# Ledger of designs, part 191: peptides against a protein of PDB entry 5FRP

Target 1, 225 residues: chain A of PDB entry 5FRP
Amino acid sequence: VEWTESIPQIIATREDISKELNQALAKTFIDSDPRVRRTSVMIFNKVPVTEIWKNITNKAIYTSLLHLAREKHKEVRELCINTMAKFYSNSLNEIERTYQNKEIWEIIDTIPSTLYNLYYINDLNINEQVDSVIFEYLLPFEPDNDKRVHRLLTVLSHFDKKAFTSFFAFNARQIKISFAISKYIDFSKFLNNQESMSSSQGPIVMNKYNQTLQWLASGLSDSTK

## One batch from the design tools (peptide; made by RFdiffusion4, then SolubleMPNN)

Design b2_p29_8_s3 (from b2_p29_8 with S1K F3L V6I D8E L27I E28K E29S)
Fold by OpenDDE base, seed 3:
Structure b2_p29_8_s3 (fold): chain B 225 residues (1-225), chain A 29 residues (1-29)
Amino acid sequence: as target 1 above (225 residues)
Amino acid sequence: KPLLDIPEFEEYHEEELKKIEEIEEEIKS
């Protein structure tokens, strides 16, 4: 653990990380101790993306990072999902595609598919996290239309069938959520009006309000789990 | 390490979308 904790500093200060160090780092991603795995993932958060690409040349490290998105250990998994999404976004923004880094890009380009495939696990906590990283890192708000479209096309360009299906489902769900929220607001306004509540529509709207809340709540993970 | 299984391409999303559509219809009605 202590050795792994020193790696970010080493990467930041050294221009050439030895093959041996890369091999050692690769082993930490599959260590039996979740703390070691966590520390390894944190390297990608602590070290600038440019330095990661420069110094981490063992493709197994990147592959292992992606695998940890399915880690049974919740804390490691959650960290990994956030880390890989952020790393993907940073890589797109800061790393040029060259012949030399092609093999690494081939792995990194699968991050969107890796994330969208997590929806099939049918875990509300995972789904919520994937939703979050999509909005934050994969398809962030971009006022420039050309940049937004380019990012979208980049993300989609490496999708497998499962990822595409998840993508469409996600978008459809978001539209429905937006609609439900809008209706929630409308119902709330109605219910806050005494005249409206005393009307024949009062009980009907109350029922719809409750249904809307129930649905919205059902889509959220229990924060206490 | 044991990883969580990703089910094969099941109609999971279709089922979820169907549920969402049903709820939307209930809200609109």
Scores: peptide ipSAE 0.228, ipTM 0.804, DockQ to the pose 0.028; fails the geometry check
Fold by OpenDDE base, seed 4:
Structure b2_p29_8_s3 (fold): chain B 225 residues (1-225), chain A 29 residues (1-29)
Amino acid sequence: as target 1 above (225 residues)
Amino acid sequence: KPLLDIPEFEEYHEEELKKIEEIEEEIKS
């Protein structure tokens, strides 16, 4: 663990990261100790993306990172999901595609698929986290239409069939959520009006309000779990 | 290393979408 904790500093200070160091680092991602795995993932958070690409050349490290998205250890998994999503976004923004880094890009380009495939696990906590990283890192808010479309096409260009299905389902769900929220607001306004509440429609709207809330709440994970 | 299984449920999302549609209809009615 202590050795792994020193790696970020080494990567940041040295331009000539040896093959041996890469091999050693690769082993830490599959270590039996979750603390070691966690520390390994943290390297991708502590070291600038440009330095990661420059110094971490063993493709097995990146592959192993992606595998940790399915880690049974919750803390490691959650950290990994955030880390890989952020790393993907940073890579798209800061790393050029070259002949030398082609093999690494082939792995990194699968991050969106890796994340969207997690929906099939059907875990509310995982789903919520995936939703979050999609909005934050994969498909962030972008006011420029051309940039937004380009990012979208980039994300989709490496999707597998399952990821596409998840993507379409996700978007459909978001539309419905938006609709439900809109209705919640409308119902709330209606119920806040005394005249409206006392009308024949009062009980009907109250029922719809409750149904809408229940549905919205059912999609939320328990923060205590 | 123990990893969580990803089921090959192509039907999973379809079922979830159907549930959402049903709820939408209830809200609109």
Scores: peptide ipSAE 0.223, ipTM 0.795, DockQ to the pose 0.028; fails the geometry check
Fold by OpenDDE base, seed 2:
Structure b2_p29_8_s3 (fold): chain B 225 residues (1-225), chain A 29 residues (1-29)
Amino acid sequence: as target 1 above (225 residues)
Amino acid sequence: KPLLDIPEFEEYHEEELKKIEEIEEEIKS
């Protein structure tokens, strides 16, 4: 653990990490100790993306990082999901595609697909996290239309079939959520009006209000778990 | 290391979408 904790500093200060160090680092991602794996993932969070690309040349490290998105250990998995999404976004923004880094890009370009495939696990907590990283890192708000479209096309261009399906399902769900929220607002306004509440529609709207709330709540994970 | 399994079937999303549509109809209705 201690030596792994020193790796970020080494990567940040050295221009060339030896093949041996890369091999050693690769082993930490598959270490039996979740603390070691966690520390390894944190390298991608602590070290600038440009330094990672420069110094981490062993493709197995990137592959292993992506695999940890499915780890049973919750803390490591959650960290990995956030890390890989952020790393993907930073890479798109800061790393040029060259012949030399082509093999690494081939792996990194699978991050969106990797994330969207997590929806099939059918875990509400995972789904929420994936939703979050999509909005924050994969498809962030971008006022420039050309950049936004380019990012979208980049994300979609490497989707597998499952990821496409998940993508469409996600978007459909978001539309429905927006609709439900809109209805929630409408019902709330109605219920806040005394004249409306005294009408024959009062009880009906109250029922719909409750149904809407229940549906919205059902899509949220228990924050206590 | 034990990884979570990703089911191969796309049925999950179809079922979820169906549920959402049903709820939407109930709300509209």
Scores: peptide ipSAE 0.229, ipTM 0.803, DockQ to the pose 0.028; fails the geometry check
Fold by OpenDDE base, seed 1:
Structure b2_p29_8_s3 (fold): chain B 225 residues (1-225), chain A 29 residues (1-29)
Amino acid sequence: as target 1 above (225 residues)
Amino acid sequence: KPLLDIPEFEEYHEEELKKIEEIEEEIKS
């Protein structure tokens, strides 16, 4: 743990890291101690993206980072999902594609597909986190049309079939959520009107209101779990 | 290290979307 904690400072101060150090770092991502794995992931958060690309040249490190998105240890997994999404976005913004870094980009370009595939685990906590990182890092708000299209095409260009399915499902779900919220508001207004509530439609709208709430609630995870 | 399994059934999202559509129709009716 202590050794791994020193890595961010080393990367920040040194422009040349040996192959041996990269190999040693790669081993920390598969360490039996989750604290070591966590500390390894944190390197990608503490070190600027440009310095990571410059100094971490062992492709096994990037591959291992992506594998931790499926980590059974909750804290490590959650950290990894946020870290890899942010790292992807920062890389797209700050790192040029060259012949020298081609092999690393081939791995990094699979991050969107890796994240969208997590929906198939059917875990509400994971689903919520993936939703969050999509909005924040993968497909963030961009007012420039050309940049939005370019980012979207970049993300989609490396999707597998499962990721495409998840992508379309995600967008469809967002539309349905918006619809449900709109109906919730309409039903709430109706139920708050005494004349409307006393009408023959009163009980019907009450049932629809409850169904809408149940549907919205079913998509929320329990933060205590 | 133990990793979570990703199921191979591609129909997962399709089934979930069908359920959502059914609920939507109930809300609209």
Scores: peptide ipSAE 0.224, ipTM 0.798, DockQ to the pose 0.067; fails the geometry check

Design b2_p29_8_s4 (from b2_p29_8, 13 letters changed)
Fold by OpenDDE base, seed 2:
Structure b2_p29_8_s4 (fold): chain B 225 residues (1-225), chain A 29 residues (1-29)
Amino acid sequence: as target 1 above (225 residues)
Amino acid sequence: KPLLDIEDFEKWHKEELEKIKKIEEEIKK
């Protein structure tokens, strides 16, 4: 643990990490102690993305990071999911694709699929986390349409079949949620109008409003079965 | 099958450890 905790500082100070250090780091990602694995994942959070790409050249480290998204230890898994999503986003924004880093990019490009495949675990907590990282890191809000489309296409271009299926299911859910929210807003506006409330439609809209709220409350928590 | 197959992770983990050991043995030659 102590050794692994020193790695971020070493990476930050050295321009080129030795092959031996990379090999040693690779071992920490597959250590039997969850604390060691956790600390290893934290390297990706503590070190700038550019320095990670520069100094971590062993592809096994990146592969191991992706595998930790499915490990049994909840804390490490959750950390890994957030970390890999963030790392993916930062890499897309800051790392140029070159011949030299092609092999690493081939692994990193699988992060979206790795994340979307987690929906098949059918765990509510995992689903919520995946939803969160998708909106925060994979497909963040982007006011520029061209950039947004480019990001979307980049994410989709490396999907496996399962990821596509999950993606479409997720999108369908989002559309439904958006529609429900829109209705909620409309109903709320109606209910805030005294004249409307006194009308024959008042009780009907109130009922629909309550149903919508209930659905939203349940749906945000409901794993798309 | 729940993708969180603890067994799959353990299997993968074991395989990776074996790979590392093999590499270490090659470096020592």
Scores: peptide ipSAE 0.134, ipTM 0.668, DockQ to the pose 0.050; fails the geometry check
Fold by OpenDDE base, seed 1:
Structure b2_p29_8_s4 (fold): chain B 225 residues (1-225), chain A 29 residues (1-29)
Amino acid sequence: as target 1 above (225 residues)
Amino acid sequence: KPLLDIEDFEKWHKEELEKIKKIEEEIKK
């Protein structure tokens, strides 16, 4: 643990990270102690993305990072999911594709698929986390249409069939939520009008309003059943 | 099958350890 905790400082100060150091780091990602694995993942959070790409050249480290998204240990898994999503986004923004880093990019380009495949675990907590990281890091709000489309195409270009399926399911859910919110607003406006409440439609709208509230309150988790 | 399978992790872990060992042996030559 202590050795792994020193790695961020070493990466930041040394340009000549040896093959040996990369090999040693690769071992920490697969250590039997969850604390060691956690500390290893934290390297990707503490070190700038440009320094990671420069100094971590062993592809096994990146593969191991992605694999930890399915780890049994909850804390490590949750940290890993957030870390890889953020790392993906930062890499797209800051790292150029070169011949030298092609093999690493081939791994990093699988992060979106890796994340979307987590929906098939059918765990509510995992689903919520994946939703969060998709919104924050993978497909963030982008007002520029060209940039938004480019990011979307980049994400989709490396999907497997399962990831595509989960992607469309996610989008369908978002549309449904948006629709529900819109209806909630409409119903609320209707109910705030005294003339409308006294009409024959009053009780019907009230019922629909309550149903919409219940659906929204049950959380996004129940709507995927 | 729950995708969170300890067996899959252990198998992967073992395979990765073997890969690392092979690399270490190549460096010592």
Scores: peptide ipSAE 0.108, ipTM 0.649, DockQ to the pose 0.047
Fold by OpenDDE base, seed 3:
Structure b2_p29_8_s4 (fold): chain B 225 residues (1-225), chain A 29 residues (1-29)
Amino acid sequence: as target 1 above (225 residues)
Amino acid sequence: KPLLDIEDFEKWHKEELEKIKKIEEEIKK
């Protein structure tokens, strides 16, 4: 653990990291101790993306990072999911595609599929996390239409069949959530008006309000209820 | 595919160690 914790500083200070160091680092990503794995993943959060691409040349490190998204240990898994999504976004924004880094890009380009495939685990906590990282990192808000479309096409360009299916389902859910939130707001406004509540529609709207809340809550994990 | 359990993790770990060893051998050449 202590050795792994020193790696971010080493990467930041050295222009060239030896192949031996890369091999040693690769071993930490697959260590039996979840604390070691966690610390290893944190390297991707602590080191600038440009420095990672420059100094981490062992492709096994990147593949291991992606694999950890499905490990049993919750803390490491959650960290990994956030880390890979952020790393993907940063890479798209800051790293040029060249012939020399092609092999690494081939791995990184699978991150969107890796994330969308997590929906098939059918875990509410995982689903919520995937939703969050999609909004924050994979498909962030972008007012420029050309940039937004380009990002979308990039994300979709490497999807497998399962990822596409999840993508469509996710979008459908987003629309439904948006609609539900809108209704919640409308119902809340109605219920806050005393005159409206005293009307014959008061009890009806109250019922609809409760149904909307129940639906919204059903999509949330128990930890968020 | 479900989350990896302990057995799956151990299997993966072993496979990754083997990959690392192969790379190490290449570096030594």
Scores: peptide ipSAE 0.097, ipTM 0.645, DockQ to the pose 0.046
Fold by OpenDDE base, seed 4:
Structure b2_p29_8_s4 (fold): chain B 225 residues (1-225), chain A 29 residues (1-29)
Amino acid sequence: as target 1 above (225 residues)
Amino acid sequence: KPLLDIEDFEKWHKEELEKIKKIEEEIKK
């Protein structure tokens, strides 16, 4: 653990990390101690993306990072999912595609698929986390239409069949949420109008309003469970 | 309990450990 904790400082201070250090780091990602694995993932959070790409050249490290998204240990898994998504976004923004880094990009380009495949675990907490990182890092808000489309195409370009399926399912859910929110607003406006509430439709709209609220609430993980 | 594909991870982890051991043995030669 202590050795792994020193790695961010080493990467920051050295221009070139030796092959030996990369090999040692690769071992820490698959260490039996979850604390060691956690610390290893934190390297990707503590070190600038440009320095990671420059100094971490062992492809096994990146592959191991992706696999940790399915780890049994919850804290490490959650950290990994966030780290992976952020690292992907930062890489797209800051790292050029070159011949030298092609092999690493081939791995990094699978991050979207890796994340979308987590939906098949059918865990509410994982689903919420994946939703969060998709909106924050993979498909962030972009006012420029061309950039937004380009990002979307980039994300989709390396999808496997399962990722496409989950992507479509996710989009369908988003449409439903958007529709539900729209209906919620309409119902709220209706209920705020005294004439409308006194109408024969009042009780019906109230019922639909409550159903919509319940549906929206059920999609949000009860943080208390 | 969500079936974390724990089995796949454990299998992968074991395989990766074996690969690393092989690489280490080759470097020590």
Scores: peptide ipSAE 0.094, ipTM 0.655, DockQ to the pose 0.077; fails the geometry check

## One batch from the design tools (peptide; made by RFdiffusion4, then SolubleMPNN)

Design b2_p30_1_s1
Fold by OpenDDE base, seed 3:
Structure b2_p30_1_s1 (fold): chain B 225 residues (1-225), chain A 30 residues (1-30)
Amino acid sequence: as target 1 above (225 residues)
Amino acid sequence: DEEEKKKLEEVEKNYIPYEAKQLLQKLLKE
């Protein structure tokens, strides 16, 4: 009977510790010392993605991480760009989308847009880095066609208008628009498969597909004018 | 989002740089 009474206290203590940790980390990401900010970003590189998602629940930390991509301090910025791209890729591969983590995913899903928007800074070093992380982490080589298409659609489905424009302007040469179009056709066929539509994810995937098609169509029309 | 901005402002108001640095150092050594 005594051990049962201790369980709520342990749970409460863990929640309190977790809350305090998250509050403290949120402060370190916005510290005036770039070394502190750098060290904060390194947590996302050193800690497994599953543990990060489990223990870092404060949305402000993730928002702050994304903001550091535009930081004036070069070393911190470069580290942040690599870190967020890698974290995005690892999250897609290892973290399931649940109701509980939905709010964090809403932030993480903006990483591709955040990265593509960096092209508008018109800095050659930043452009090269963004190119590198796109090919390494965002749109890596994948021999499986279905996985490759799914990844591409996932990346594109959360693009803002600026990111989409940048995607067509800079990556259209490397990611053959023809390939993207071909894969959209394949995806359309996949969506038309009754088994995929019957799943709870069917409507969500369909909505993402339609949104992406609309963006592609708008981008192609602007390039022909 | 305005809510995130408010949270960030709240964190900034309560920010003690020295304590944050010490905590970070402790976390990275473990």
Scores: peptide ipSAE 0.031, ipTM 0.506, DockQ to the pose 0.017; fails the geometry check
Fold by OpenDDE base, seed 1:
Structure b2_p30_1_s1 (fold): chain B 225 residues (1-225), chain A 30 residues (1-30)
Amino acid sequence: as target 1 above (225 residues)
Amino acid sequence: DEEEKKKLEEVEKNYIPYEAKQLLQKLLKE
């Protein structure tokens, strides 16, 4: 607790220290000692998401975090999966997308795909954990239809083909996919009608949307065969 | 993957400052 409180203070005082800290952390995530790796992951759990985004600017740290989801050490892996999912959810809720953090977001946006790809390991314990974090963090219950659809679209928009396939296989029953798709269509219409999507982000969102639709169509066709 | 590996290698080549090492040690003692 005291250390996590000290990190923000250290970062606030010296930009040079921030760089050094980032370099140090990047090394700890790949340390041979699983205890060191575990401690590194715990930083993402203990430090507020806003402070993480502010202070951890080295992309390699985020990439290394994601790689630990397939780590050999069970305890570290399990911790990483939970941490990653929670961090993703918190980031979506609290962190705005800016030009400056774009590169980090590109990594963070792969978290859903990273998690869904774990189903292909065919480990019951991993599957149960992934199910748990999906319902708790990735696709939590949301009574507001627009928010729910937006979250779903955000998650799906960055799926690879494998993740998309696993999504339909494992979550189709739980997400009431038919309802989700219907709302997705409605949301898409809404987005198309908003002239304000003429912002530089509009085309990007539309491209992701179209890609998601294509993947949905492909996934549905495969599930019906 | 290769680009990530290069970035990791670059990080590995960098010396961990004493202050960062101390910070990490404190974290490990918790």
Scores: peptide ipSAE 0.021, ipTM 0.480, DockQ to the pose 0.017; fails the geometry check
Fold by OpenDDE base, seed 4:
Structure b2_p30_1_s1 (fold): chain B 225 residues (1-225), chain A 30 residues (1-30)
Amino acid sequence: as target 1 above (225 residues)
Amino acid sequence: DEEEKKKLEEVEKNYIPYEAKQLLQKLLKE
């Protein structure tokens, strides 16, 4: 653990990390101790993306990082999911595609698929986390239409069949949420109108309103778990 | 937290791709 914790500093201070260090780091990502794995993942958060790409050249490290998205230890898994999504976004923004880094990009380009495949686990907490990182890192808000489309196409370009399926399901869910929010607003306006409440439609609207609220609430993870 | 981990492990252990597809189809239909 202590050795692994020193790695970010080493990467920051050295221009070239030795092959031996890369090999050792690769082992820490698959260590039996979750604390070691956690610390390993944190390297990707503490070190600038440009320095990671420069100094971490062992492709097994990147593969292992992606694999941790499905590990048993919750804290490490959650950290990994956030980390890989952020790393993907930062890489797209800051790292050029070259012949030398092609093999690493081939792995990094699978991050979107890796994340979308987590929906198949059918865990509400994981789903919420994946939703969060998609909106924050994979498909962030972008006012420029061309940039937004380009990002979308980039994300989709490396999807496997399962990821495409999950993507469509996600989009369908988002449409429903948007619709529900719109209806919530309409219902709120209706409820504030006494004339509307006294009408025969009052009870019907109230019922639909309650159903909408229940649906929205059901989409939220149980924070008490 | 521990209970949630166990649930996740159970879900992963019993994971059938067909069930996942059904869930996704449900999401698309609703």
Scores: peptide ipSAE 0.000, ipTM 0.269, DockQ to the pose 0.043; fails the geometry check
Fold by OpenDDE base, seed 2:
Structure b2_p30_1_s1 (fold): chain B 225 residues (1-225), chain A 30 residues (1-30)
Amino acid sequence: as target 1 above (225 residues)
Amino acid sequence: DEEEKKKLEEVEKNYIPYEAKQLLQKLLKE
């Protein structure tokens, strides 16, 4: 009986401690000392993605992480770019989308856009790094066509206009329109598969598909203008 | 008091991986 009464207090204490830790950590990401910011970013590299999602619940931390991609301090910026790309990939692979983590996912889903927007800085070193993380983490080699298409659509579905423009500008050189078309066809086949549509993810994927198609259509129209 | 501390420690161990806790502690001390 005493154990049951202590559980709520322990849970409450745990939540309070977690909240305090999150608040403290949020401050470290915006600290004036680049070493503190660097150390903060390293948490996302050293701690398993599942544990990060479980324990880091303050949205400001994730927002601050993304902001560091544009930091003036080169070492912190470079670390952040690699870290956020890897974290994004790991999250897609290991973290389920739930009602509870929806707000964090809304931030994490902007990572691809954040990275592609870095091309507008027109810095050769940044461009090379962004290229590297795109191929390594955002759009890695995937032999399974359905998984590859799903990943691509996931990446594209949250692009802002600038990211979409940069994606087409750079991919127009590397991804032959033929590959995009092939992926479109594969995706259409995927959507037509009843098993995929009956899944709880079906409507989400369909929405992403429609959004991607609309963006592709809009992007193609803008490029033809 | 000791049993409560032990329970709290167990809860902390289960909630925050040791490595994460160390990192957080380092960050908070700096």
Scores: peptide ipSAE 0.036, ipTM 0.486, DockQ to the pose 0.011; fails the geometry check

